# Peptides against a protein of PDB entry 5T59, part 174

Target 1, 112 residues: chain A of PDB entry 5T59
Amino acid sequence: TTPTMQSTSLLTEHLGYPPISLVDDIINAVNEIMYKCTNAMEKYLMQRNIIGKKDFSDEIKIGTAKLESLLENSVDKNFDKLELYVLRNILSIPSDLLEENRFRLLHHEKLV
Target 2, 90 residues: chain B of PDB entry 5T59
Amino acid sequence: EHIRFQRLVQVCNKALEESIRKLQSWEKIHECFPNYGQTREGIENLTVCQQQVIKLWSNLSRVEFDAIFHERSIEEKLNQLDDLINKARS

## One batch from the design tools (peptide; made by RFdiffusion4, then SolubleMPNN)

Design b2_p27_3_s4 (from b2_p27_3, 11 letters changed)
Fold by OpenDDE base, seed 2:
Structure b2_p27_3_s4 (fold): chain B 112 residues (1-112), chain C 90 residues (1-90), chain A 27 residues (1-27)
Amino acid sequence: as target 1 above (112 residues)
Amino acid sequence: as target 2 above (90 residues)
Amino acid sequence: STEEKLKELKKKLSEKRKEKLEKLLKE
């Protein structure tokens, strides 16, 4: 099911932060890791850019950029799916808990 | 009984694995370096580079994601959520 | 710098995701 304002509020109260914040952390982390990886790759190859008196620096820069784009697209796609799944299926409140009596139960458990 | 955190870990791992899959393809790597990869030394360098990048990806993701999960206390919170749901249905 | 670039990218990404979330909540 699609997240609602009510479920978001309840989860925020439960978690101490909005559900989206967790996903934000994950996505930010993977993007940082991605660029660290591509940077490392470029640096590694640029240290080995000359082979047989031929300088491959330009090709390395272009090639690493292509790989970065490829990885970026894949990350975006897969973690968009992850975001939807997490918000819909993991950080979700079943309909029966969205009823008034169940809502009070959540508050009661928090206060006790 | 507790299923949500397990699912979170699973989907995170899946997303990470799917994301790096194209870099695991030697053909994709070689296509990006057509002339460099025609040299023996270039092939060797690309091979090592590919392996190191994949390892770096795996290691960094493990460390960072675990840190996030810890800082957000997500395992505990998801377990509690499971418990609340189960209790409400009992 | 690479650090500054990363920060900028994160900012842009965050904004895009915020818009997506808002759209999702309206559905």
Scores: peptide ipSAE 0.273, ipTM 0.920, DockQ to the pose 0.727; fails the geometry check
Fold by OpenDDE base, seed 5:
Formats: structure tokens, C-alpha cells, sequence
Structure b2_p27_3_s4 (fold): chain B 112 residues (1-112), chain C 90 residues (1-90), chain A 27 residues (1-27)
């Protein structure tokens, strides 16, 4: 099921934050990790850029950039799927709980 | 009875695994460094680099995601959500 | 700094995602 304004509001009240905020944290984290990984790779190789008196600095920079792009595309794809799944199937409220009586239940449980 | 948090962890792990899969391919790595990888020393450096990056990816993701889950109290909140749903259906 | 720039990029990304979600909810 697709998230609704009602479910978002209820979940926000329950969580103390909007559901999307969790996903934002996850996606931001993985992007930061991605950058750290590619940066580490470049630095490691750039410290080892000369082999047999030949300088491979340019190739290393280009190669690392390609890997970064590849990783970025993969991260974007997989975590877009993750976002959709989380919002639809994990941070979701069944339709029967969106009825008036069940709505009150969620509110009541918070207050008790 | 409590299933949502388990699913969250599973899908996170899956996304992380799928994302790093291409970097786990030696062929893909070598393709990005065609001349560098033709040298013995270059191959050695790339091998170590690949291993270190994968380890870094795994370790950082574990630490950061656990921190997020803790800061957001997501296990508790999802368990509570499961309980609420179960109660409503009882 | 690069760190600050990264934070800014993350913020922009978050806002962009939020906007997309809001549009989705209106459909």
C-alpha cells in the first residue's frame, strides 16, 4: 500500500519524527560512507602511483572516478528500492487501523 | 510476532550488499586500471585496495546504521507498531 | 571545508527527497 497523509501523521506521532527522516538518515549515511570509501581508495593508490619509474597518477584518478560513479549508481538504485519498501511495508499502517475506531486506539495508546 | 525491525535490518543489509557487489568484481576493478593492473605491483596494490574498501564499507555501514537505529529508537518503535497492529486484530 | 560542503549536499538531497514524497502523497 502507498503511504497516505493520515498514515504519515500517525507514524510521525508514534515515531516522534516523520518516517522519511529515518530513510534520509540511512541514505545520507550510505552516501557519506561511499565517499569515504572512494576517497580512501584514491589516496591509497596515489601513494603508490609510481611503478617502474612510471607515474600512473592520471590513470588512478580516472579509474577511481569511474568506480565512484559505478558505486553511486548502484547505491542510488538499491536504496531507492529500500526507501520504497520501508515506507510501504515497514513503516506502514494496515488499512483496518486507519478506520476511526482504530485511529483512536493509536492515539489512546500514546496517552496511556 | 515482531517482524518489522527484522525486515528493516534485512533490507538494509541487502541494499548494502547489492551496492558493493560491483566493487567485489576483480574484473571490474581491473577494467578501471588497465595499465596499472598490468604490473605485478599494481595488481598487488589493487588487490589490497579492493579488500580494504570492502572492509571499510562493511564496517562503516554497520556502525553508522546501528547508530541511526539507536538514535531513532526504531526497534522499539517498530515492535510497538507490531503490537498495536496485533492488538487491533485481536 | 569539504565536510561542510558534504553536509550541505546532504541537506539538499534530503529536501529533494521530501519534496518528492510530498508530491507522491498528493496523488
Amino acid sequence: as target 1 above (112 residues)
Amino acid sequence: as target 2 above (90 residues)
Amino acid sequence: STEEKLKELKKKLSEKRKEKLEKLLKE
Scores: peptide ipSAE 0.274, ipTM 0.920, DockQ to the pose 0.507
Fold by OpenDDE base, seed 1:
Structure b2_p27_3_s4 (fold): chain B 112 residues (1-112), chain C 90 residues (1-90), chain A 27 residues (1-27)
Amino acid sequence: as target 1 above (112 residues)
Amino acid sequence: as target 2 above (90 residues)
Amino acid sequence: STEEKLKELKKKLSEKRKEKLEKLLKE
């Protein structure tokens, strides 16, 4: 189910932070990792840019950029799916618990 | 009984695996370096590079995601959420 | 610095994601 303001508030209270904050951390982390990986790749190949008498520096730069773009697209796609899944199915409250009586019970459990 | 954290780990791993899948394709790698990859030495370099990048991806992801999960206490919080839900349904 | 640039990019990305979520919650 789609997250609601009510569920977000309850989860924020439970977690101590908004559910989206966890996802933000994950997304930020993977993006950082992605660029570290592509940078490492470029550096590695640039140290090996000359084969025989030919200099492949330009091809390496272009190629690594293409791979970066490819990885970016894949990361965006897969982690968008992850975000939706996490917010809808993991960091979610069943509808029956969002009813008024159940809502009170959740607050009661926290306060007691 | 506790399922949410397990699911979180699973979907994270899946997303990471699917994201790096394109780089696991030798064909995709070679396509980006068409002339470089036509040399023996170039192929060797690309092969090693590919392996190293995949390892780096895996290692960094493990370390960073574990750190996030710890800092956010997400396993504990999700377990508590499961318990609350199960209790409410009893 | 490179680190500062990355931090700024992360901030922008986070803001965009926040906006998307807000829209989702209103639907």
Scores: peptide ipSAE 0.276, ipTM 0.920, DockQ to the pose 0.602
Fold by OpenDDE base, seed 3:
Structure b2_p27_3_s4 (fold): chain B 112 residues (1-112), chain C 90 residues (1-90), chain A 27 residues (1-27)
Amino acid sequence: as target 1 above (112 residues)
Amino acid sequence: as target 2 above (90 residues)
Amino acid sequence: STEEKLKELKKKLSEKRKEKLEKLLKE
């Protein structure tokens, strides 16, 4: 099912926050982790940039950037899929609960 | 009975695994450092670096995602949602 | 600084995702 304004409102009331906020936290976290990983990799290799008489600093910077780009693309793709799945299938309300009578039921349960 | 939180964990794990998969390829790593990786020391450094990055990825993601789930009380909320849906259908 | 750069990236990412969400809700 596709998210609607009604389902978003109901879920926001239930969760105490908009459904998208959870996804935002997840995606923000993974992106932060991603950059921490790539930064750590670059720092580690840059401390070991000279082998013999050769300085590989430029190659390390370029190579790390390539890996970062690769990881960024993969994260973007996979977590876009995750976002879609979560909002459509996990943080979703079946159509039968979107009826007027079911809406009242949800409010009743909250008040009792 | 309660299925939504389990699904959330599953899809998160899948996304994390799929995202890091290419970095688990030694070939991909080596391709980014063609000359550096032609040296013995370079290979050793890249090997350690690859292992450390993967571990860092796994550890940080576990800690951060668990923190998010806790702060958002998502397991409880999803279980309640499952219960509400099941009750409405009964 | 690295922290500032990360903050900027997060901001851009947030804006991008906001647009995607709006499209999703219209489907």
Scores: peptide ipSAE 0.280, ipTM 0.921, DockQ to the pose 0.685

Design b2_p27_4_s1 (from b2_p27_4, 11 letters changed)
Fold by OpenDDE base, seed 3:
Structure b2_p27_4_s1 (fold): chain B 112 residues (1-112), chain C 90 residues (1-90), chain A 27 residues (1-27)
Amino acid sequence: as target 1 above (112 residues)
Amino acid sequence: as target 2 above (90 residues)
Amino acid sequence: SELEELKEKAKKEIEKAAKEAKELLEK
């Protein structure tokens, strides 16, 4: 189920931040890690670019770029799924608690 | 009783594992370096590089995700959410 | 930064592992 505005508001109050902020942190982190990994790979291989008096620098650059693209696509796919799952199933409030008569439940618990 | 944080950790781990799957394939690595990988030294370098990248991926992910979870107090907040929901259903 | 320190430690551990791997390949 798609998160409602009401659910988002209640969760924001509970968390102290919007639910999407957590997902954003996760996605930003994995993207940073991804580029650090690919950069490290390129640097490592570029330090070893000459074998048997043959320079493989161009092939290394192209190859690492291909791997980066492959990793990017995989990260995007898997973490898009993660985003949907987290927002729908983890950072979610059951519909029975979203009724008008139960709307103040979380708010009341915070104040008392 | 508390299930949401456990699920969060599980789905994060799954996403990380699935994301790095292609780099765990030697065939995929070699395909990107067809000539370089035809040399003995090239194969050795690629092997070490692959291992390093996978380890770096795993270690950095663990450290940074744990930091995020701590900064957002997400375990505590999700446990509280579970408790609130359970209480409301009682 | 504590996070940066942790990252640096992780990198150092990986470098050590890489050296060990290199030694294995040279045998």
Scores: peptide ipSAE 0.090, ipTM 0.872, DockQ to the pose 0.031
Fold by OpenDDE base, seed 2:
Structure b2_p27_4_s1 (fold): chain B 112 residues (1-112), chain C 90 residues (1-90), chain A 27 residues (1-27)
Amino acid sequence: as target 1 above (112 residues)
Amino acid sequence: as target 2 above (90 residues)
Amino acid sequence: SELEELKEKAKKEIEKAAKEAKELLEK
C-alpha cells in the first residue's frame, strides 16, 4: 500500500522535506554513478581498441552500450523495489501513531 | 531499538549489489565483446576493466550515498522516529 | 545557507572520490 497523505505530511514535518525527496536523491545518484561507470569503461577500452592489426572500436562501442542497457535495467528494477520498501517500511508511521493524540506528540517533540 | 537507519543502509547496499551483478559475470562481459575477447590482450583488458568498474561502482556509491545521508540528516531523523514510536507505544 | 554549504562539501567529496576511482580504471 502507498503511504497516506497524513503520514507523508507528518514525515515531511519531521524530516524537513518530503520522504520521496530522499528516494529521488538516491535514484539520481545511482543513475549518475551508472553512467560514470559505463563512460569510464568505454574510454578505457577505446584507449585499447587496436589489437594487432585489427581495430575493435565499433565492437567496443556496441558492447559497452549493451552493458549499459543491462545495468540500466538492473538499476531500474532494484531501485524501484528500494523506493517501495523505503516509503512503506522505513519512512512510515505505524497506524497507532496516526491518531490525533500522536500528532501532538510528534509536534511536541519537535518543539522541545 | 534504532532499526530504521540500519534497514535503510541494508536495502541500499542490497540494491547496489544486485544492480552490479550482471557486470560481475564474466560470461556477460565476454558476450558483449565476442571478437575482442578472443584475443589475449582483449581478455586482459576486459578483465582489468571489469574489476576496476566494479571498484568504481562501489567507491562512488559509498561516497555519494553517505553524502546524501549526511545532507538529509537521515540517521538522526530515523533514530528520532524510532524513539517517537517507542515512546508512543510505552 | 547551511544546507547549501553542506551540499558544496558533499559535491567536493564526490568529485575527489570520483577522480581517484577513475584513475584506477585508467591504469
Scores: peptide ipSAE 0.047, ipTM 0.868, DockQ to the pose 0.021
Fold by OpenDDE base, seed 1:
Structure b2_p27_4_s1 (fold): chain B 112 residues (1-112), chain C 90 residues (1-90), chain A 27 residues (1-27)
Amino acid sequence: as target 1 above (112 residues)
Amino acid sequence: as target 2 above (90 residues)
Amino acid sequence: SELEELKEKAKKEIEKAAKEAKELLEK
């Protein structure tokens, strides 16, 4: 099941931010980390681009770009799954709490 | 009792692990550097590079994700959510 | 061994890069 508007509203009130904001932070972070990793790899190899008087700079650039793409695709795939899981199963309110009396309970707990 | 935060950590770790899996494949790494990887020195460089990048990935993700979780107070909030759910069901 | 020495040297360089990246990320 997909998150409802009610769930989102209640969770936003509870969290102090929309549930999607957490996921966005996570995804943004991993993307940044990903590029840092690939950049580090490229720099490291480019510092070691000459072997036996042969310059492998072009191959290194192409190769690291391929790895970046590979990693990017994997990150996208896996963190899309993560997003769905988190929003549906972790940052979710069960149906039994989506009743009027249960909403009051959440509000009451916040006020107390 | 408190399960949501644990699950969050688990799925994050799983996503990170699965994401880096391709870089853990020596064959895939080598395929990206077919000529460079035919040299002894190249193989050595790629090996070290691969290992350290994986470590970097792990370390950076740990630090950043922990920071996010702290900034968002997600453990506390998820624990509270669990408690609320449990109360509602009792 | 010679191989181990080479790997160690390479490791040091990549670790340096990693530290720099980490520092940049923390700022």
Scores: peptide ipSAE 0.053, ipTM 0.870, DockQ to the pose 0.075
Fold by OpenDDE base, seed 5:
Structure b2_p27_4_s1 (fold): chain B 112 residues (1-112), chain C 90 residues (1-90), chain A 27 residues (1-27)
Amino acid sequence: as target 1 above (112 residues)
Amino acid sequence: as target 2 above (90 residues)
Amino acid sequence: SELEELKEKAKKEIEKAAKEAKELLEK
């Protein structure tokens, strides 16, 4: 089931922010973490780029870029699924409760 | 009774675990550094790097996601949502 | 505001954790 405007409005009122904002925070965070990880890898290996008399700097740069790409693709895939699941199944209101009685209950609880 | 926040944590953990899966593969790591990984020192460096980046991934994710959940008060809000739904159905 | 305070606290926690973990990786 797809979220409705009504559900979004009610949840926004309840949360104090739109449901999508939580997902955005999560996705932004994991993206930041991802790039921090790959950057750390590159720096670590680049400090150890010379073994014997051979300089592996170019291979390290290419290799870390490949790993970054792999991680990026995986993050995109898995967190797209997460977004759908969260919005549809966690931050959601059952359709049978989207009626006047539910609205009154929400307002009542907010005032108490 | 309260299930939504638990589900949120579960799906976040699952997404994080699945996302890092490729980096957990030594074969995949080695393939990215074919010549570097043919040296003893290279193998050692890659091994340490792999282990530490996975730890970094896990630690940063834990701290940042917890911070988000706290900032958004999501546990409390989801528990309240569960309660509201249960009351509406009673 | 309370929200701003939470953001600042969260930012500090993240920064601290990131620094510690990154330093560990670079050893």
Scores: peptide ipSAE 0.048, ipTM 0.868, DockQ to the pose 0.020

Design b2_p27_4_s2 (from b2_p27_4, 12 letters changed)
Fold by OpenDDE base, seed 1:
Parts: sequence; structure tokens; C-alpha cells
Structure b2_p27_4_s2 (fold): chain B 112 residues (1-112), chain C 90 residues (1-90), chain A 27 residues (1-27)
Amino acid sequence: as target 1 above (112 residues)
Amino acid sequence: as target 2 above (90 residues)
Amino acid sequence: SELEELKEEAKKKIEEAWQEFLELLKS
């Protein structure tokens, strides 16, 4: 179920930020980590690019790029699922609490 | 009683684990370096690199995600949310 | 074995560098 505007507003008030902001932070972080990992890998291998008389620099660059692409695809897939799950099941308000009386209760709790 | 933060941690870990799964495959690594990986020294380098990348992935994600959770006070906020929900249902 | 030694040496070097980086992130 897609989060409602009401739920988003209430959660934003509760959290001090929109729920999506947390997800954005997570996704931005993992993307940064991903590129740090692939960059480190490339650098490590480029320091070891010559074996015998052969220079594998080009293959290393291409190969690392391929791995990066594979990782990007996997990250995108899994963290898209994460986003949906978090917003729908974790940072969510049950429908019964979105009823008028329950909604007022939430406001009351905030004010107390 | 408090379940939402636990679920958040679990789903984050799952996403991280599933994301790195392809790099855990030696076959996938080798496919990206077909000639380099045919040399003894190349295999050694790739092996070390694979292991270290996975370790770096795990360590960096732990540090960064913990920082995010702290900065967003998400455990406290989710616990409060659980409490509110439980109270409303009582 | 010699192979294991080489792997350990390489692992050590990269681990040290990455650990330093991780420490910076923790701070």
C-alpha cells in the first residue's frame, strides 16, 4: 500500500523530516560506498597491472567498470525494494490510526 | 514491543548482503578479468581484492548506516512510533 | 605456503590502508 499524504505529514512531524529523507540518506550512502569499493579495487589492481611482460591495464579498467555496473544494478534493485518496504511497512501509520479519533490522539500525544 | 527499528536494520542488512552477492562469486570476478585471471599472480591479486572489497563493503556500510541512524535518531523515533501504535490499540 | 604468504602480504597492505580510511569515517 502506498503511503498517504496524511501518513507522510504525521511522520514528518514526528521525525522532524520527511520519511523519504531517511531512505535518500541510505541510498546515497550505499552509492558512495559502492564507488569507493570499485575505485579501491581498480587502484589496487592498477598497482599490479603488469604480470611478467604483459600489461593488463586496459583489461583492469574495463573489468572494474563491468563489476561496477554489476554492483550498480544489484544495488539499484535491492535498495529500490528497501525503499518500498521501509516507506510502506516501517515508516508507516496503520490505517486504524489514521481514523479521525486516532489522528487526534496522535496530535494530543505530540502536544503533551 | 519495539519492532520497527529491528526491521529497518534487518532490511538494510539484507539489501547490503544481496547487493554484494554478485561480487562474492568468483566466477563473476573472473569473467571481468578473463586474461588477467588466467595468470597465477592475477588470480592471487583478484582473490585478495575480492575479499577486501567485500570487507570494505561491510565495514563502510556499518559505519555509514549507523551514522545515518544516529543523525536521524531513527531508533528512538521508531520506538516512539511503536509505543504510540500499541497505546492506540490498547 | 609461498602462495599463502604472498596473499597475506598483499592483504596486509590493502587492509592497513582501508582501515585508516575507515577510522577517518568513524571520527
Scores: peptide ipSAE 0.056, ipTM 0.877, DockQ to the pose 0.083
Fold by OpenDDE base, seed 4:
Structure b2_p27_4_s2 (fold): chain B 112 residues (1-112), chain C 90 residues (1-90), chain A 27 residues (1-27)
Amino acid sequence: as target 1 above (112 residues)
Amino acid sequence: as target 2 above (90 residues)
Amino acid sequence: SELEELKEEAKKKIEEAWQEFLELLKS
């Protein structure tokens, strides 16, 4: 089931932030990690770009970029799935509880 | 009882594992560095990079995701959500 | 072998550097 405005509002109240914010944090983090990894690899190889009398700088730059693209595509795919799963199955409220009773319960618990 | 946070951790780990899978392929690595990887030193350097990137990927993700989970108090919040749902159904 | 030893040394250096980086992130 797709999240509703009601569930989003209730979850936002419960969490103190919109559910999507958590997903955004996760996605931003993994993207940062991804680029740190590929950047580290490039830098490491660029420090070792000359073997014998041949300079492999261009190949290293191109190759690292290719790997980054490959990883980026995979990250996008898998974390898009993650986003859907989290919002639908983890940060979700069962439809049968999206009633006045559930709403009252949530507010009551906040006050206790 | 409490299942949502466990699922969150699981799906995060799964996404991370699937994302790095292609970099675990030496063939994929070598394809990106066809000439560099034809040298002994090149192979050595690429091997180190491949292994270390995978480790860094794992370590950084653990640190960063734990930080996010802490900052968002997500374990507690998800446990509370589970409790609320269970209570409503009891 | 000598080759394996060199690889291990290289791995160690990288690991140390990255571990330092990770520690900084924790702080």
Scores: peptide ipSAE 0.049, ipTM 0.872, DockQ to the pose 0.083
Fold by OpenDDE base, seed 5:
Structure b2_p27_4_s2 (fold): chain B 112 residues (1-112), chain C 90 residues (1-90), chain A 27 residues (1-27)
Amino acid sequence: as target 1 above (112 residues)
Amino acid sequence: as target 2 above (90 residues)
Amino acid sequence: SELEELKEEAKKKIEEAWQEFLELLKS
């Protein structure tokens, strides 16, 4: 079940930020890490690009780009699934809590 | 009783693990560097890169995700959410 | 063997250089 507007509002009030903001932080972080890893590998190999009087610079650049692409695709796939799971199953409010009486309870707990 | 934060950590770890799976394959690494990987030094360099990239991936993700969780106070908030739900159903 | 020893030494130096770079990336 897709999160409702009411659930989003209640969770935003509870968290102090929209639920999607947490997911965005996670995704932004992993993307940054991903490129740091690829960049590090490329730089390391480029410092070691000559072996036996042969220059492998072009192969290194192409190879690291291929690995980056593989990693990008995997990150996108897996963290899209993560986003859906988090928003539907972790940052979610059961339907019974969306009733008026339960809504009041949430407000009461916040104020007390 | 408190389950949501645990699930968050688990799904994050799972996503990270599955994302790096391809780079854990030596065959995949070698395919990207077919000629470079035919040299002794090339194999050594690629081996170091593979191992260290995986370590970097793991370490950076741990540090960054922990920072996010702390900044967002997500453990506390999710525990509170669990408590509210349990209280409502009691 | 001597060759094996040289390989191990080279590997160690490579790893050390990598660690220095990793520290830089974390900062």
Scores: peptide ipSAE 0.097, ipTM 0.871, DockQ to the pose 0.076; fails the geometry check
Fold by OpenDDE base, seed 3:
Structure b2_p27_4_s2 (fold): chain B 112 residues (1-112), chain C 90 residues (1-90), chain A 27 residues (1-27)
Amino acid sequence: as target 1 above (112 residues)
Amino acid sequence: as target 2 above (90 residues)
Amino acid sequence: SELEELKEEAKKKIEEAWQEFLELLKS
């Protein structure tokens, strides 16, 4: 089942924040980690760009960019799936609880 | 019965593992540095990078995700959600 | 032994490289 406005509102009240905020935090974190890793790799290799009499600076820059793109594409693909799964299957309210009577029950539990 | 937080951890781990999969391939790394990787010293440098990136990827993600989960109190909130659902169905 | 000495040197170099890499990530 897809998230509804009602379920989003109820979950926001329960969590204290919109469900999407958790996913955003996760995605932002992994992106930050990804770029830190690739940046560190480039810097590490650029400090070791000369082997013998040959300068590999251009190849290092291009190669690191290719690896970054590869990792970026994989992250995007897998964490898009994660977002969909989390919002549909984890941060979700079953349809039977979205009925009027069940809605009142959830409010009652919070107030008691 | 608490299941939602466990599922969250599982799907996060899976996404992280699948994302780093291609970097675990030496062939993929070597393809990006075809001439650099033909030298002994180049191979050594790339090997260090590969190993360190994979380790740091895992370590940093663990630390950051745990921090997020703590800040959002997500384990407690998901457990409460499970309890509410189970209670409503009783 | 010769092998043991080589292994120790290798471990040292790897650790140094690791620390350097970590410092790059912190900055």
Scores: peptide ipSAE 0.106, ipTM 0.868, DockQ to the pose 0.062

